# Designs tried in a protein design run: peptides against a protein of PDB entry 5GWM. Part 3

Target 1, 52 residues: chain A of PDB entry 5GWM
Amino acid sequence: DSAISKEDEERYQKLVTENEQLQRLITQKEEKIRVLRQRLVERGDAKGTELN

## One batch from the design tools (peptide; aimed at target 1 I4)

Design b1_p10_1_s4 (made by RFdiffusion4, then SolubleMPNN; from b1_p10_1, 4 letters changed)
Fold by OpenDDE base, seed 1:
Structure b1_p10_1_s4 (fold): chain B 52 residues (1-52), chain A 10 residues (1-10)
Amino acid sequence: as target 1 above (52 residues)
Amino acid sequence: SWKEKKRKEL
């Protein structure tokens, strides 16, 4: 097994950290999408009830 | 996990 250079380990650790940051951003956007969808449903239901 | 496998290969 070719010993991974210290530089390759440091590069890998940077990529892992970046991936974790991107995953946090994805989760934040998914939650925002969920909230926006819920508000659209609530507004749709309000319009449906006002027309009856 | 894939991450843990890679960390152990280092």
Scores: peptide ipSAE 0.080, ipTM 0.665, DockQ to the pose 0.196
OpenDDE base, seeds 2, 3, 4, 5: peptide ipSAE 0.077, 0.075, 0.071, 0.079; ipTM 0.663, 0.657, 0.653, 0.637

Design b1_p10_2 (made by RFdiffusion4)
Pose (drawn by RFdiffusion4):
Structure b1_p10_2 (pose): chain A 52 residues (1-52), chain P 10 residues (1-10)
Amino acid sequence: as target 1 above (52 residues)
Amino acid sequence: SIAEKLKELE
């Protein structure tokens, strides 16, 4: 592309890379915290305190 | 390609 240079590409490519990284880091915690969620269900802590 | 994807978006 004459308009879309390496500039727009690199910005995009690195950005998608950022996405791939931390979405995985979420999942790691989520799956484990998901179990905690169930355990918190028995404790009644499922909701916590959300006054906002 | 990345350029093709960006062209589609424009």

Design b1_p10_2_s1 (made by RFdiffusion4, then SolubleMPNN; from b1_p10_2, 7 letters changed)
Fold by OpenDDE base, seed 4:
Structure b1_p10_2_s1 (fold): chain B 52 residues (1-52), chain A 10 residues (1-10)
Amino acid sequence: as target 1 above (52 residues)
Amino acid sequence: SVADELRKQR
């Protein structure tokens, strides 16, 4: 039974925490994109395609 | 772009 090393466990926990932080950041950016896209549509600004 | 900023944070 290759028990995971303490170092591998610490690396895993770090990556999990970083992943959760990045997921929250992605959600925040996606919401910001949604709001900006809606404002561009409401103004009739055809340039809404540059948000990518 | 917002997408480029997100890529820089990864």
Scores: peptide ipSAE 0.119, ipTM 0.748, DockQ to the pose 0.027
OpenDDE base, seeds 1, 2, 3, 5: peptide ipSAE 0.082, 0.093, 0.063, 0.079; ipTM 0.720, 0.710, 0.681, 0.710

Design b1_p10_2_s2 (made by RFdiffusion4, then SolubleMPNN; from b1_p10_2, 5 letters changed)
Fold by OpenDDE base, seed 5:
Structure b1_p10_2_s2 (fold): chain B 52 residues (1-52), chain A 10 residues (1-10)
Amino acid sequence: as target 1 above (52 residues)
Amino acid sequence: SVAEELRKLR
């Protein structure tokens, strides 16, 4: 039978859920980076913003 | 089902 096993379905669902969680964490870190970059620019610390 | 999850990801 070419049907996916219950174990493979559970593994797939776990990976999808984990990937969604990681994507949310990436977005949260990107926003933190944006805010910190803005503060560094306002402080005149251009070296920190050019490296990233 | 995995088939439904695959449809949601497309």
Scores: peptide ipSAE 0.049, ipTM 0.655, DockQ to the pose 0.256
OpenDDE base, seeds 1, 2, 3, 4: peptide ipSAE 0.045, 0.037, 0.042, 0.046; ipTM 0.626, 0.589, 0.630, 0.651

Design b1_p10_2_s3 (made by RFdiffusion4, then SolubleMPNN; from b1_p10_2, 3 letters changed)
Fold by OpenDDE base, seed 2:
Structure b1_p10_2_s3 (fold): chain B 52 residues (1-52), chain A 10 residues (1-10)
Amino acid sequence: as target 1 above (52 residues)
Amino acid sequence: SVAEKLRELR
């Protein structure tokens, strides 16, 4: 492959880091949704489960 | 490669 500039490498590393941060945030939100859904099921709250 | 990944993002 052709060598990339130092600037392009730094841009790439920023995008990789941002992507990893976003992936962690997605995982945290998915777990939060899972926990909330489980609590609504345990309470028999059908209205709450329809919104998820 | 890193260069290929950069091309895919453009």
Scores: peptide ipSAE 0.061, ipTM 0.668, DockQ to the pose 0.355
OpenDDE base, seeds 1, 3, 4, 5: peptide ipSAE 0.039, 0.049, 0.047, 0.046; ipTM 0.631, 0.644, 0.634, 0.651

Design b1_p10_2_s4 (made by RFdiffusion4, then SolubleMPNN; from b1_p10_2, 4 letters changed)
Fold by OpenDDE base, seed 5:
Structure b1_p10_2_s4 (fold): chain B 52 residues (1-52), chain A 10 residues (1-10)
Amino acid sequence: as target 1 above (52 residues)
Amino acid sequence: SIAEKLLKER
């Protein structure tokens, strides 16, 4: 049912796994940015909040 | 994900 070689399948699965890992890292960084942005607002550090 | 859908369509 798939014209894809075993080598291409293994390459594809590797890229899918890597993409899922990168998506988790993006979510973690977005949460960190959210928390830091809130702390900068509370501190009155307007320069840090305007750049993000 | 789009990737998970493509894996299931094989």
Scores: peptide ipSAE 0.049, ipTM 0.655, DockQ to the pose 0.166
OpenDDE base, seeds 1, 2, 3, 4: peptide ipSAE 0.046, 0.048, 0.048, 0.046; ipTM 0.648, 0.625, 0.656, 0.651; seed 1 fails the geometry check

Design b1_p10_3_s1 (made by RFdiffusion4, then SolubleMPNN; its pose is not in this set)
Fold by OpenDDE base, seed 4:
Structure b1_p10_3_s1 (fold): chain B 52 residues (1-52), chain A 10 residues (1-10)
Amino acid sequence: as target 1 above (52 residues)
Amino acid sequence: KKEEELKKKL
């Protein structure tokens, strides 16, 4: 197998880092959605949010 | 394969 070029390794590490950052952002948004849904339930506002 | 070597370093 041809040795991985330094440029191929650097491109891969950028994609890995970006994927980790995006995964952290997804988790933060999911937690925010969870907290907002919980607050709507606690307020009794549950009559309006069939969010499709 | 280059892809399998890259995945193995993660």
Scores: peptide ipSAE 0.033, ipTM 0.592, DockQ to the pose 0.077
OpenDDE base, seeds 1, 2, 3, 5: peptide ipSAE 0.026, 0.030, 0.026, 0.032; ipTM 0.563, 0.572, 0.572, 0.594

Design b1_p10_3_s2 (made by RFdiffusion4, then SolubleMPNN; its pose is not in this set)
Fold by OpenDDE base, seed 1:
Structure b1_p10_3_s2 (fold): chain B 52 residues (1-52), chain A 10 residues (1-10)
Amino acid sequence: as target 1 above (52 residues)
Amino acid sequence: RRREELRRRL
């Protein structure tokens, strides 16, 4: 059984925690983009942003 | 489309 070292387990947990923080940051930026898009639509300025 | 490409690289 190739048991991972305690150091590899600690590295894995750091990467998991960082991934969760990055996912939260992505969601926050996505919501900010959504709000800005909605304001541009409401102003009639929505011609030309291919935001795919 | 760009979001799905980014999600496939993570």
Scores: peptide ipSAE 0.051, ipTM 0.643, DockQ to the pose 0.016
OpenDDE base, seeds 2, 3, 4, 5: peptide ipSAE 0.033, 0.030, 0.016, 0.017; ipTM 0.593, 0.578, 0.411, 0.435; seeds 3, 4, 5 fail the geometry check

Design b1_p10_3_s3 (made by RFdiffusion4, then SolubleMPNN; its pose is not in this set)
Fold by OpenDDE base, seed 2:
Order: C-alpha cells, then structure tokens, then sequence
Structure b1_p10_3_s3 (fold): chain B 52 residues (1-52), chain A 10 residues (1-10)
C-alpha cells in the first residue's frame, strides 16, 4: 500500500524490535527481583523486604 | 502489532 513510506516502515520495524528487546529485559529484571526476594526471605534479612 | 506489521508488508 502506497500510504506508508519505506522509511516509516523501517522506523516502525526498529521500534517493534526495540520494544521486544525491552520486554525481554523487563522479564529478566523481574526474575532477578524474584530470586533476590526469595534469598532475603531464606536469610531472614527483613530489611530487604521493605523495598517495593 | 501483528496486524500493523502485516499492513506494512502489503
């Protein structure tokens, strides 16, 4: 369709790829937070549980 | 997202 320039298509594809990379990074950080919280509980370190 | 990518490839 002639309504979208090749440049706009390439820009959109870059944003989609970046968004997928950011989503993977979010998931990795969430898993890291989960593991750290679990280790704080196992160690009885009550001060780490105050971090939201 | 997938529908917009499909429209860009048409």
Amino acid sequence: as target 1 above (52 residues)
Amino acid sequence: QRELLQKLLE
Scores: peptide ipSAE 0.053, ipTM 0.661, DockQ to the pose 0.060
OpenDDE base, seeds 1, 3, 4, 5: peptide ipSAE 0.044, 0.045, 0.039, 0.050; ipTM 0.629, 0.647, 0.635, 0.669

Design b1_p10_3_s4 (made by RFdiffusion4, then SolubleMPNN; its pose is not in this set)
Fold by OpenDDE base, seed 4:
Structure b1_p10_3_s4 (fold): chain B 52 residues (1-52), chain A 10 residues (1-10)
Amino acid sequence: as target 1 above (52 residues)
Amino acid sequence: REEEERRRRE
């Protein structure tokens, strides 16, 4: 029987939940980058965005 | 992983 084990279902649900948390964190960091970039452009300090 | 392999043999 090709039924997903209860353990595989629990692993899948953990990965889904972790992925949703990581996506929220990405969006928050992207927003922070956008706001900081805008402030650097407004100051003429646009060269400070080279965080290599 | 070992618990999954046991459950597939029952």
Scores: peptide ipSAE 0.048, ipTM 0.623, DockQ to the pose 0.117
OpenDDE base, seeds 1, 2, 3, 5: peptide ipSAE 0.028, 0.035, 0.047, 0.029; ipTM 0.508, 0.555, 0.602, 0.540; seed 1 fails the geometry check

Design b1_p10_4 (made by RFdiffusion4)
Pose (drawn by RFdiffusion4):
Order: structure tokens, then sequence, then C-alpha cells
Structure b1_p10_4 (pose): chain A 52 residues (1-52), chain P 10 residues (1-10)
């Protein structure tokens, strides 16, 4: 592409890379916290305190 | 697609 240079590409490529990293980091905690969620259900802490 | 169009125009 004459308009879309290496600039736009690198910016995009690195951005998708950022997405791939942290979305995984989320899933690691989520799956484990998901179990905590169930456990918190028995405690009644499922909701916590959301006054906002 | 944009690259193909630029080639046709050239």
Amino acid sequence: as target 1 above (52 residues)
Amino acid sequence: ELEEREEEEK
C-alpha cells in the first residue's frame, strides 16, 4: 500500500500483540477467581458492595 | 485490495 506504510502496520501489529498479552493474563486470574466466585456465593459475598 | 488497485492504475 502506498498510503498504509510500515508505520501504520507496525502500530497495528504491536497493538494486536498488546491485546494478546493481557487478555491471557486476564483469563489466568478469571478462571481461578471464578472458583472463588462460587465460593463467595455460599458466603453471600457474590455481589460484594456495589453502591455506585 | 488497495495494492491490487494501485497496480491496475499503474

Design b1_p10_4_s1 (made by RFdiffusion4, then SolubleMPNN; from b1_p10_4, 8 letters changed)
Fold by OpenDDE base, seed 2:
Structure b1_p10_4_s1 (fold): chain B 52 residues (1-52), chain A 10 residues (1-10)
Amino acid sequence: as target 1 above (52 residues)
Amino acid sequence: SRREEERKRQ
C-alpha cells in the first residue's frame, strides 16, 4: 500500500496553499500593471513595460 | 518561473 504519509499530506497541503496565495498576488500585480499601462497609453507615454 | 520570481520579491 503506497499510502502517502500524514507528514507528506501536510507538506503537500502547505505547498498547495502557498501556491494559491502566490497566484492571487501575481493576479493582483498583473491587474495593477494593466491599469497603469492603460493610463500611460492614454497619456501618450509609451514606456515599454517588459513583463517577464 | 513567474511564481518563483514573485516569491523572491516577498
Scores: peptide ipSAE 0.051, ipTM 0.654, DockQ to the pose 0.000
OpenDDE base, seeds 1, 3, 4, 5: peptide ipSAE 0.026, 0.050, 0.022, 0.020; ipTM 0.453, 0.645, 0.380, 0.427; seeds 1, 4 fail the geometry check

Design b1_p10_4_s2 (made by RFdiffusion4, then SolubleMPNN; from b1_p10_4, 7 letters changed)
Fold by OpenDDE base, seed 4:
Order: structure tokens, then sequence, then C-alpha cells
Structure b1_p10_4_s2 (fold): chain B 52 residues (1-52), chain A 10 residues (1-10)
């Protein structure tokens, strides 16, 4: 079993941290989309959300 | 509707 090098561990930790940041960004954008979609529905603009 | 979506994305 080749022990993971320190450089490979650092690369792994960087990728994990980046992935967590991207997951948080996705969640924030999904919430923004949800709120905006709800506002468009409430305004009667629901026809525009299906075309984009 | 498209103009309102574009405005809300900014």
Amino acid sequence: as target 1 above (52 residues)
Amino acid sequence: SSEEEERLRR
C-alpha cells in the first residue's frame, strides 16, 4: 500500500475545500432561483420562466 | 417578462 504522499494529501484537501465552496455557491444560486421564480409567479410573469 | 427576469438577475 503506497502511503499517500504529503503533496497528494495537500492536493486532496484543496479539492475537498474547493468542492465545499462550490456546493455552497450552488445552494446559494438555487435559493436565489427559487425566490426569483416565486416572485415572477406572484407577478403573473410565469410565462417568461418557461421560455428561458 | 424576459426583461423582468434579466433585471432580477442583476
Scores: peptide ipSAE 0.063, ipTM 0.722, DockQ to the pose 0.000
OpenDDE base, seeds 1, 2, 3, 5: peptide ipSAE 0.057, 0.059, 0.055, 0.060; ipTM 0.677, 0.690, 0.676, 0.694; seed 5 fails the geometry check

Design b1_p10_4_s3 (made by RFdiffusion4, then SolubleMPNN; from b1_p10_4, 8 letters changed)
Fold by OpenDDE base, seed 2:
Structure b1_p10_4_s3 (fold): chain B 52 residues (1-52), chain A 10 residues (1-10)
Amino acid sequence: as target 1 above (52 residues)
Amino acid sequence: SRREEELRRR
């Protein structure tokens, strides 16, 4: 029976917490991109947003 | 950002 070690449980909780932090960072970047895209559209500079 | 710097140091 491969019971998860206490060290593996601590590693798991660290990774979960880090993943939540990364997800919040992604959401903040996405919101920043959204606001900047909207301003570029309002200026008529829409051609700069297709460079993905 | 302070948060981006904390993520790069780990």
Scores: peptide ipSAE 0.061, ipTM 0.630, DockQ to the pose 0.000
OpenDDE base, seeds 1, 3, 4, 5: peptide ipSAE 0.038, 0.035, 0.035, 0.034; ipTM 0.588, 0.568, 0.564, 0.569; seed 4 fails the geometry check

Design b1_p10_4_s4 (made by RFdiffusion4, then SolubleMPNN; from b1_p10_4, 6 letters changed)
Fold by OpenDDE base, seed 1:
Structure b1_p10_4_s4 (fold): chain B 52 residues (1-52), chain A 10 residues (1-10)
Amino acid sequence: as target 1 above (52 residues)
Amino acid sequence: SSRKREEELL
C-alpha cells in the first residue's frame, strides 16, 4: 500500500508552507516593481510636459 | 519627500 508516510506528509506540509511564504515575497517584490515603474513613468511625463 | 518614498519601498 503506497500510503504516504507520516514523514512524507510532514515534508509536504513544510513545502506547502514555504511555497506560500515565497508567494507572499513574490507579491511584495512585484508591488515594489510596480511602484518604481510608476515613478519612472511620472518622471518621464514630467520631462515630456517641460519639453513641450 | 525622499524619506517617504524610501519608506513606501521597504
Scores: peptide ipSAE 0.067, ipTM 0.689, DockQ to the pose 0.000
OpenDDE base, seeds 2, 3, 4, 5: peptide ipSAE 0.126, 0.081, 0.064, 0.072; ipTM 0.761, 0.717, 0.684, 0.702; seeds 2, 3, 5 fail the geometry check

Design b1_p10_5 (made by RFdiffusion4)
Pose (drawn by RFdiffusion4):
Structure b1_p10_5 (pose): chain A 52 residues (1-52), chain P 10 residues (1-10)
Amino acid sequence: as target 1 above (52 residues)
Amino acid sequence: EELEKLKEEL
C-alpha cells in the first residue's frame, strides 16, 4: 500500500500483540475468581457492595 | 487510490 506504510502496520501489529497478552492474563484470573464467585454465592458476597 | 487521496488531503 502506498498510503498504509510500515508505520500504520507496525502500530497495528504491536497493538494486536498488546491485546493478545492481557486478554490471556484476564482469563487466568477470571477462571479462578469464577470459582470464588460461586463460593461467594454461598456467602452472599456474590454482589459485594455496588452503591454506584 | 482512495487512500492516497486521503493521505494527500491530510

Design b1_p10_5_s3 (made by RFdiffusion4, then SolubleMPNN; from b1_p10_5, 7 letters changed)
Fold by OpenDDE base, seed 2:
Structure b1_p10_5_s3 (fold): chain B 52 residues (1-52), chain A 10 residues (1-10)
Amino acid sequence: as target 1 above (52 residues)
Amino acid sequence: SLLEELRKLQ
């Protein structure tokens, strides 16, 4: 049975950790998008131009 | 502003 090397296991764990970090970042950005969309709805059409 | 917040997403 080809045992996975320690180096391959360490590389795998780095990828797992990076994937978890990226997933957290995606979730944070999705929440920001949700909040921005909600603010657009709450401001209604009349203030849509005060994007400044 | 909403635009400033959109810029912060990038």
Scores: peptide ipSAE 0.069, ipTM 0.739, DockQ to the pose 0.013
OpenDDE base, seeds 1, 3, 4, 5: peptide ipSAE 0.066, 0.066, 0.068, 0.066; ipTM 0.734, 0.733, 0.738, 0.733; seed 1 fails the geometry check

Design b1_p10_5_s4 (made by RFdiffusion4, then SolubleMPNN; from b1_p10_5, 3 letters changed)
Fold by OpenDDE base, seed 5:
Structure b1_p10_5_s4 (fold): chain B 52 residues (1-52), chain A 10 residues (1-10)
Amino acid sequence: as target 1 above (52 residues)
Amino acid sequence: SSLEKLKKEL
């Protein structure tokens, strides 16, 4: 097993942390999209339904 | 997660 350098481990850990932050951001944006779609349905906005 | 498994292999 090639011993991963401490520097490579630290770089990888930063990428893992960044990926977790990006996944949280994706989830937040998906929820925002869901809420916006729901509001378009509730308002009867026919133009919003064509863009889906 | 697959990432947590990979992190433990370091």
Scores: peptide ipSAE 0.073, ipTM 0.707, DockQ to the pose 0.059
OpenDDE base, seeds 1, 2, 3, 4: peptide ipSAE 0.065, 0.069, 0.071, 0.070; ipTM 0.696, 0.700, 0.702, 0.703

Design b1_p10_6 (made by RFdiffusion4)
Pose (drawn by RFdiffusion4):
Structure b1_p10_6 (pose): chain A 52 residues (1-52), chain P 10 residues (1-10)
Amino acid sequence: as target 1 above (52 residues)
Amino acid sequence: REEEEAAEEA
């Protein structure tokens, strides 16, 4: 592309890379916290305190 | 990029 240079590409590529990193990092915690969620269900802590 | 391709073809 004459308009879309290496600039736009690199910016996009690195950005998708950022997405891939932290979306995984979320999933790791989520799956484990998901179990905690169930456990918190028995405690009644499932909702916590959301006054906002 | 078009100018580079045209230079290679020349």

Design b1_p10_6_s1 (made by RFdiffusion4, then SolubleMPNN; from b1_p10_6, 6 letters changed)
Fold by OpenDDE base, seed 2:
Structure b1_p10_6_s1 (fold): chain B 52 residues (1-52), chain A 10 residues (1-10)
Amino acid sequence: as target 1 above (52 residues)
Amino acid sequence: PEEEREKLEQ
């Protein structure tokens, strides 16, 4: 059994923590997009640019 | 996101 090195465990924990931070930032941007899209719909300015 | 990439590459 190749026990994961201490350095590989530390790298893994760093990547997990970074990924959790990025997921929080994605969720915050998605909520901001949702609110802005809703305001554009309410103004009648919603040309349906699905953000492709 | 594909249409936004094409606009940034032009």
Scores: peptide ipSAE 0.175, ipTM 0.587, DockQ to the pose 0.000; fails the geometry check
OpenDDE base, seeds 1, 3, 4, 5: peptide ipSAE 0.154, 0.145, 0.158, 0.164; ipTM 0.568, 0.590, 0.606, 0.602; seeds 1, 3, 4, 5 fail the geometry check

Design b1_p10_6_s2 (made by RFdiffusion4, then SolubleMPNN; from b1_p10_6, 7 letters changed)
Fold by OpenDDE base, seed 2:
Structure b1_p10_6_s2 (fold): chain B 52 residues (1-52), chain A 10 residues (1-10)
Amino acid sequence: as target 1 above (52 residues)
Amino acid sequence: PEEERRRKLE
């Protein structure tokens, strides 16, 4: 039984914490992309009503 | 609609 060393457990917990931080950053960027896309659609619709 | 009609005729 290769007992996970205390050092390997500390390394694993660091990677878990980093992954959670990266996942939060991804979610924030995805929300920013969503808002920007929505504003482009709204501007497209505003220009589409000005299509003579 | 007039500009879109012009682009379809070119």
Scores: peptide ipSAE 0.139, ipTM 0.546, DockQ to the pose 0.000; fails the geometry check
OpenDDE base, seeds 1, 3, 4, 5: peptide ipSAE 0.098, 0.126, 0.110, 0.093; ipTM 0.586, 0.537, 0.582, 0.584; seeds 1, 3, 4, 5 fail the geometry check

Design b1_p10_6_s3 (made by RFdiffusion4, then SolubleMPNN; from b1_p10_6, 6 letters changed)
Fold by OpenDDE base, seed 1:
Structure b1_p10_6_s3 (fold): chain B 52 residues (1-52), chain A 10 residues (1-10)
Amino acid sequence: as target 1 above (52 residues)
Amino acid sequence: PEEERRRLEQ
């Protein structure tokens, strides 16, 4: 079992922290999309702009 | 989602 180098552990911890930040941003955008989709359905505007 | 990735990489 090759012990993970201290540098690889520091890289892993940075990636985990970044991924947690990105997941929070995804959740916030998903909620915004949900609210906007509901308003578009209520207005009869069935053209979902695909956010690329 | 591609246009949003390009904005987050700047």
Scores: peptide ipSAE 0.222, ipTM 0.657, DockQ to the pose 0.000; fails the geometry check
OpenDDE base, seeds 2, 3, 4, 5: peptide ipSAE 0.217, 0.190, 0.217, 0.220; ipTM 0.684, 0.667, 0.684, 0.683; seeds 2, 3, 4, 5 fail the geometry check

Design b1_p10_6_s4 (made by RFdiffusion4, then SolubleMPNN; from b1_p10_6, 8 letters changed)
Fold by OpenDDE base, seed 4:
Structure b1_p10_6_s4 (fold): chain B 52 residues (1-52), chain A 10 residues (1-10)
Amino acid sequence: as target 1 above (52 residues)
Amino acid sequence: PEKLRELLEQ
């Protein structure tokens, strides 16, 4: 069993931490998109919301 | 109005 080198473990942990940060950023952007869509709907500026 | 509701519930 090739023991994962300490350097490979440190690289893996950096990627995991970066991935968690990117996931938080995605969630924040998705919420921002939701709020902006709601404001566009409330203003009647929602392109393609025919009055349905 | 149904499409507007769907967009507000998302």
Scores: peptide ipSAE 0.202, ipTM 0.662, DockQ to the pose 0.000; fails the geometry check
OpenDDE base, seeds 1, 2, 3, 5: peptide ipSAE 0.170, 0.168, 0.186, 0.168; ipTM 0.662, 0.662, 0.657, 0.659; seeds 1, 2, 3, 5 fail the geometry check

Design b1_p10_7 (made by RFdiffusion4)
Pose (drawn by RFdiffusion4):
Structure b1_p10_7 (pose): chain A 52 residues (1-52), chain P 10 residues (1-10)
Amino acid sequence: as target 1 above (52 residues)
Amino acid sequence: SALEEKREEA
């Protein structure tokens, strides 16, 4: 592409890379916290305190 | 479009 140079590409590529990294870091915690969610259900802490 | 203008200039 004459307009879309290496610039636009690198910016995009690195961005998608950022996405891949931290979306995985979330899932790691989520799956484990998910179990905690169920446990918190028995405690009644499922909702916590959301006054906002 | 801005991309078309850039291509025309290139």

Design b1_p10_7_s1 (made by RFdiffusion4, then SolubleMPNN; from b1_p10_7, 4 letters changed)
Fold by OpenDDE base, seed 4:
Structure b1_p10_7_s1 (fold): chain B 52 residues (1-52), chain A 10 residues (1-10)
Amino acid sequence: as target 1 above (52 residues)
Amino acid sequence: SSLERRREQA
């Protein structure tokens, strides 16, 4: 059973770390969208959110 | 990296 190479382990860890960073970025954008949507609803501009 | 800078600015 060939153990995973050090290079493959480093590649894996890099991808995991990058994926975690991307997940945090998605969450931050989802929060921004939620806040903006709420402000548009409060102003009666609900049609502005349909363009996505 | 350019990717890291884009994440910091978002």
Scores: peptide ipSAE 0.053, ipTM 0.656, DockQ to the pose 0.019
OpenDDE base, seeds 1, 2, 3, 5: peptide ipSAE 0.061, 0.047, 0.040, 0.049; ipTM 0.683, 0.666, 0.640, 0.647; seed 1 fails the geometry check

Design b1_p10_7_s2 (made by RFdiffusion4, then SolubleMPNN; from b1_p10_7, 4 letters changed)
Fold by OpenDDE base, seed 2:
Structure b1_p10_7_s2 (fold): chain B 52 residues (1-52), chain A 10 residues (1-10)
Amino acid sequence: as target 1 above (52 residues)
Amino acid sequence: SPLEQRRREA
């Protein structure tokens, strides 16, 4: 069995933690985009949001 | 490592 090195374990844990932080940041930005898009629609300015 | 220990005990 290829035992995972201590260094690879530490790298894995760092990547997992970083990925969780990035996912939280994405969710926060998506919520901000949703709220702003709704306000732009309510104001009639919806023609500019060709969001990716 | 804690992961290697858990794999040896399983």
Scores: peptide ipSAE 0.047, ipTM 0.611, DockQ to the pose 0.105
OpenDDE base, seeds 1, 3, 4, 5: peptide ipSAE 0.038, 0.046, 0.045, 0.043; ipTM 0.430, 0.606, 0.607, 0.632; seed 1 fails the geometry check

Design b1_p10_7_s3 (made by RFdiffusion4, then SolubleMPNN; from b1_p10_7, 4 letters changed)
Fold by OpenDDE base, seed 2:
Structure b1_p10_7_s3 (fold): chain B 52 residues (1-52), chain A 10 residues (1-10)
Amino acid sequence: as target 1 above (52 residues)
Amino acid sequence: SELERRRELA
């Protein structure tokens, strides 16, 4: 059976942790976008609602 | 651990 080195395991754990941090940041930005979009819709303002 | 420290900072 293939076994990874301890160094590779540590690298993997770092990447997992970094990915979790990035996922939290994405969620925060998505929430901010959602709130702003809703406010613009409620005001009848179409500007700034363009999404990437 | 370094991993725990990184999780706490996020």
Scores: peptide ipSAE 0.042, ipTM 0.648, DockQ to the pose 0.028
OpenDDE base, seeds 1, 3, 4, 5: peptide ipSAE 0.041, 0.037, 0.039, 0.041; ipTM 0.640, 0.635, 0.609, 0.650; seed 1 fails the geometry check

Design b1_p10_7_s4 (made by RFdiffusion4, then SolubleMPNN; from b1_p10_7 with A2E E5R)
Fold by OpenDDE base, seed 2:
Structure b1_p10_7_s4 (fold): chain B 52 residues (1-52), chain A 10 residues (1-10)
Amino acid sequence: as target 1 above (52 residues)
Amino acid sequence: SELERKREEA
């Protein structure tokens, strides 16, 4: 089998790095949603807690 | 990973 090109290796590594950045962003947004839901519950703003 | 598999196959 032909060895992977240096360009294909660099493209793969960029995608891995981008995926890790996106995963961190997802985690940050999930935490923000959790905190906002908790604050709406504490205020009695039940309608806001129904948002996904 | 896909890259590791491709390196092992070469």
Scores: peptide ipSAE 0.039, ipTM 0.599, DockQ to the pose 0.138
OpenDDE base, seeds 1, 3, 4, 5: peptide ipSAE 0.038, 0.030, 0.022, 0.032; ipTM 0.597, 0.588, 0.456, 0.591

Design b1_p10_8 (made by RFdiffusion4)
Pose (drawn by RFdiffusion4):
Structure b1_p10_8 (pose): chain A 52 residues (1-52), chain P 10 residues (1-10)
Amino acid sequence: as target 1 above (52 residues)
Amino acid sequence: SLAEAAAKAK
């Protein structure tokens, strides 16, 4: 592309890379916290305190 | 690449 240079490409590529990194980091915690969620259901802590 | 794919599309 004459307009879309290496600039726009690198910016995009690196950005998608950022997405891939931290979406995985979330899933690691989420799956484990998900179990905690169930356990918190028995405690009644499922909702916590959301006054906002 | 994105630039090559765009060049082929044009």

Design b1_p10_8_s1 (made by RFdiffusion4, then SolubleMPNN; from b1_p10_8, 5 letters changed)
Fold by OpenDDE base, seed 4:
Structure b1_p10_8_s1 (fold): chain B 52 residues (1-52), chain A 10 residues (1-10)
Amino acid sequence: as target 1 above (52 residues)
Amino acid sequence: SLSEKLRKEK
């Protein structure tokens, strides 16, 4: 087994941690979008929420 | 990949 350098392990761990943080941020934004979209629908302002 | 190498070492 080719020994992984300590530097490569640290780089990987940093990227994993950053990716987990970004995933949490994505989930938070998605939930915020969901809540806002629901409020716009409830107010009859559904035209402002056309996605794509 | 680096992830595959790390998985094999454990």
Scores: peptide ipSAE 0.042, ipTM 0.626, DockQ to the pose 0.181
OpenDDE base, seeds 1, 2, 3, 5: peptide ipSAE 0.040, 0.040, 0.038, 0.040; ipTM 0.620, 0.620, 0.613, 0.613

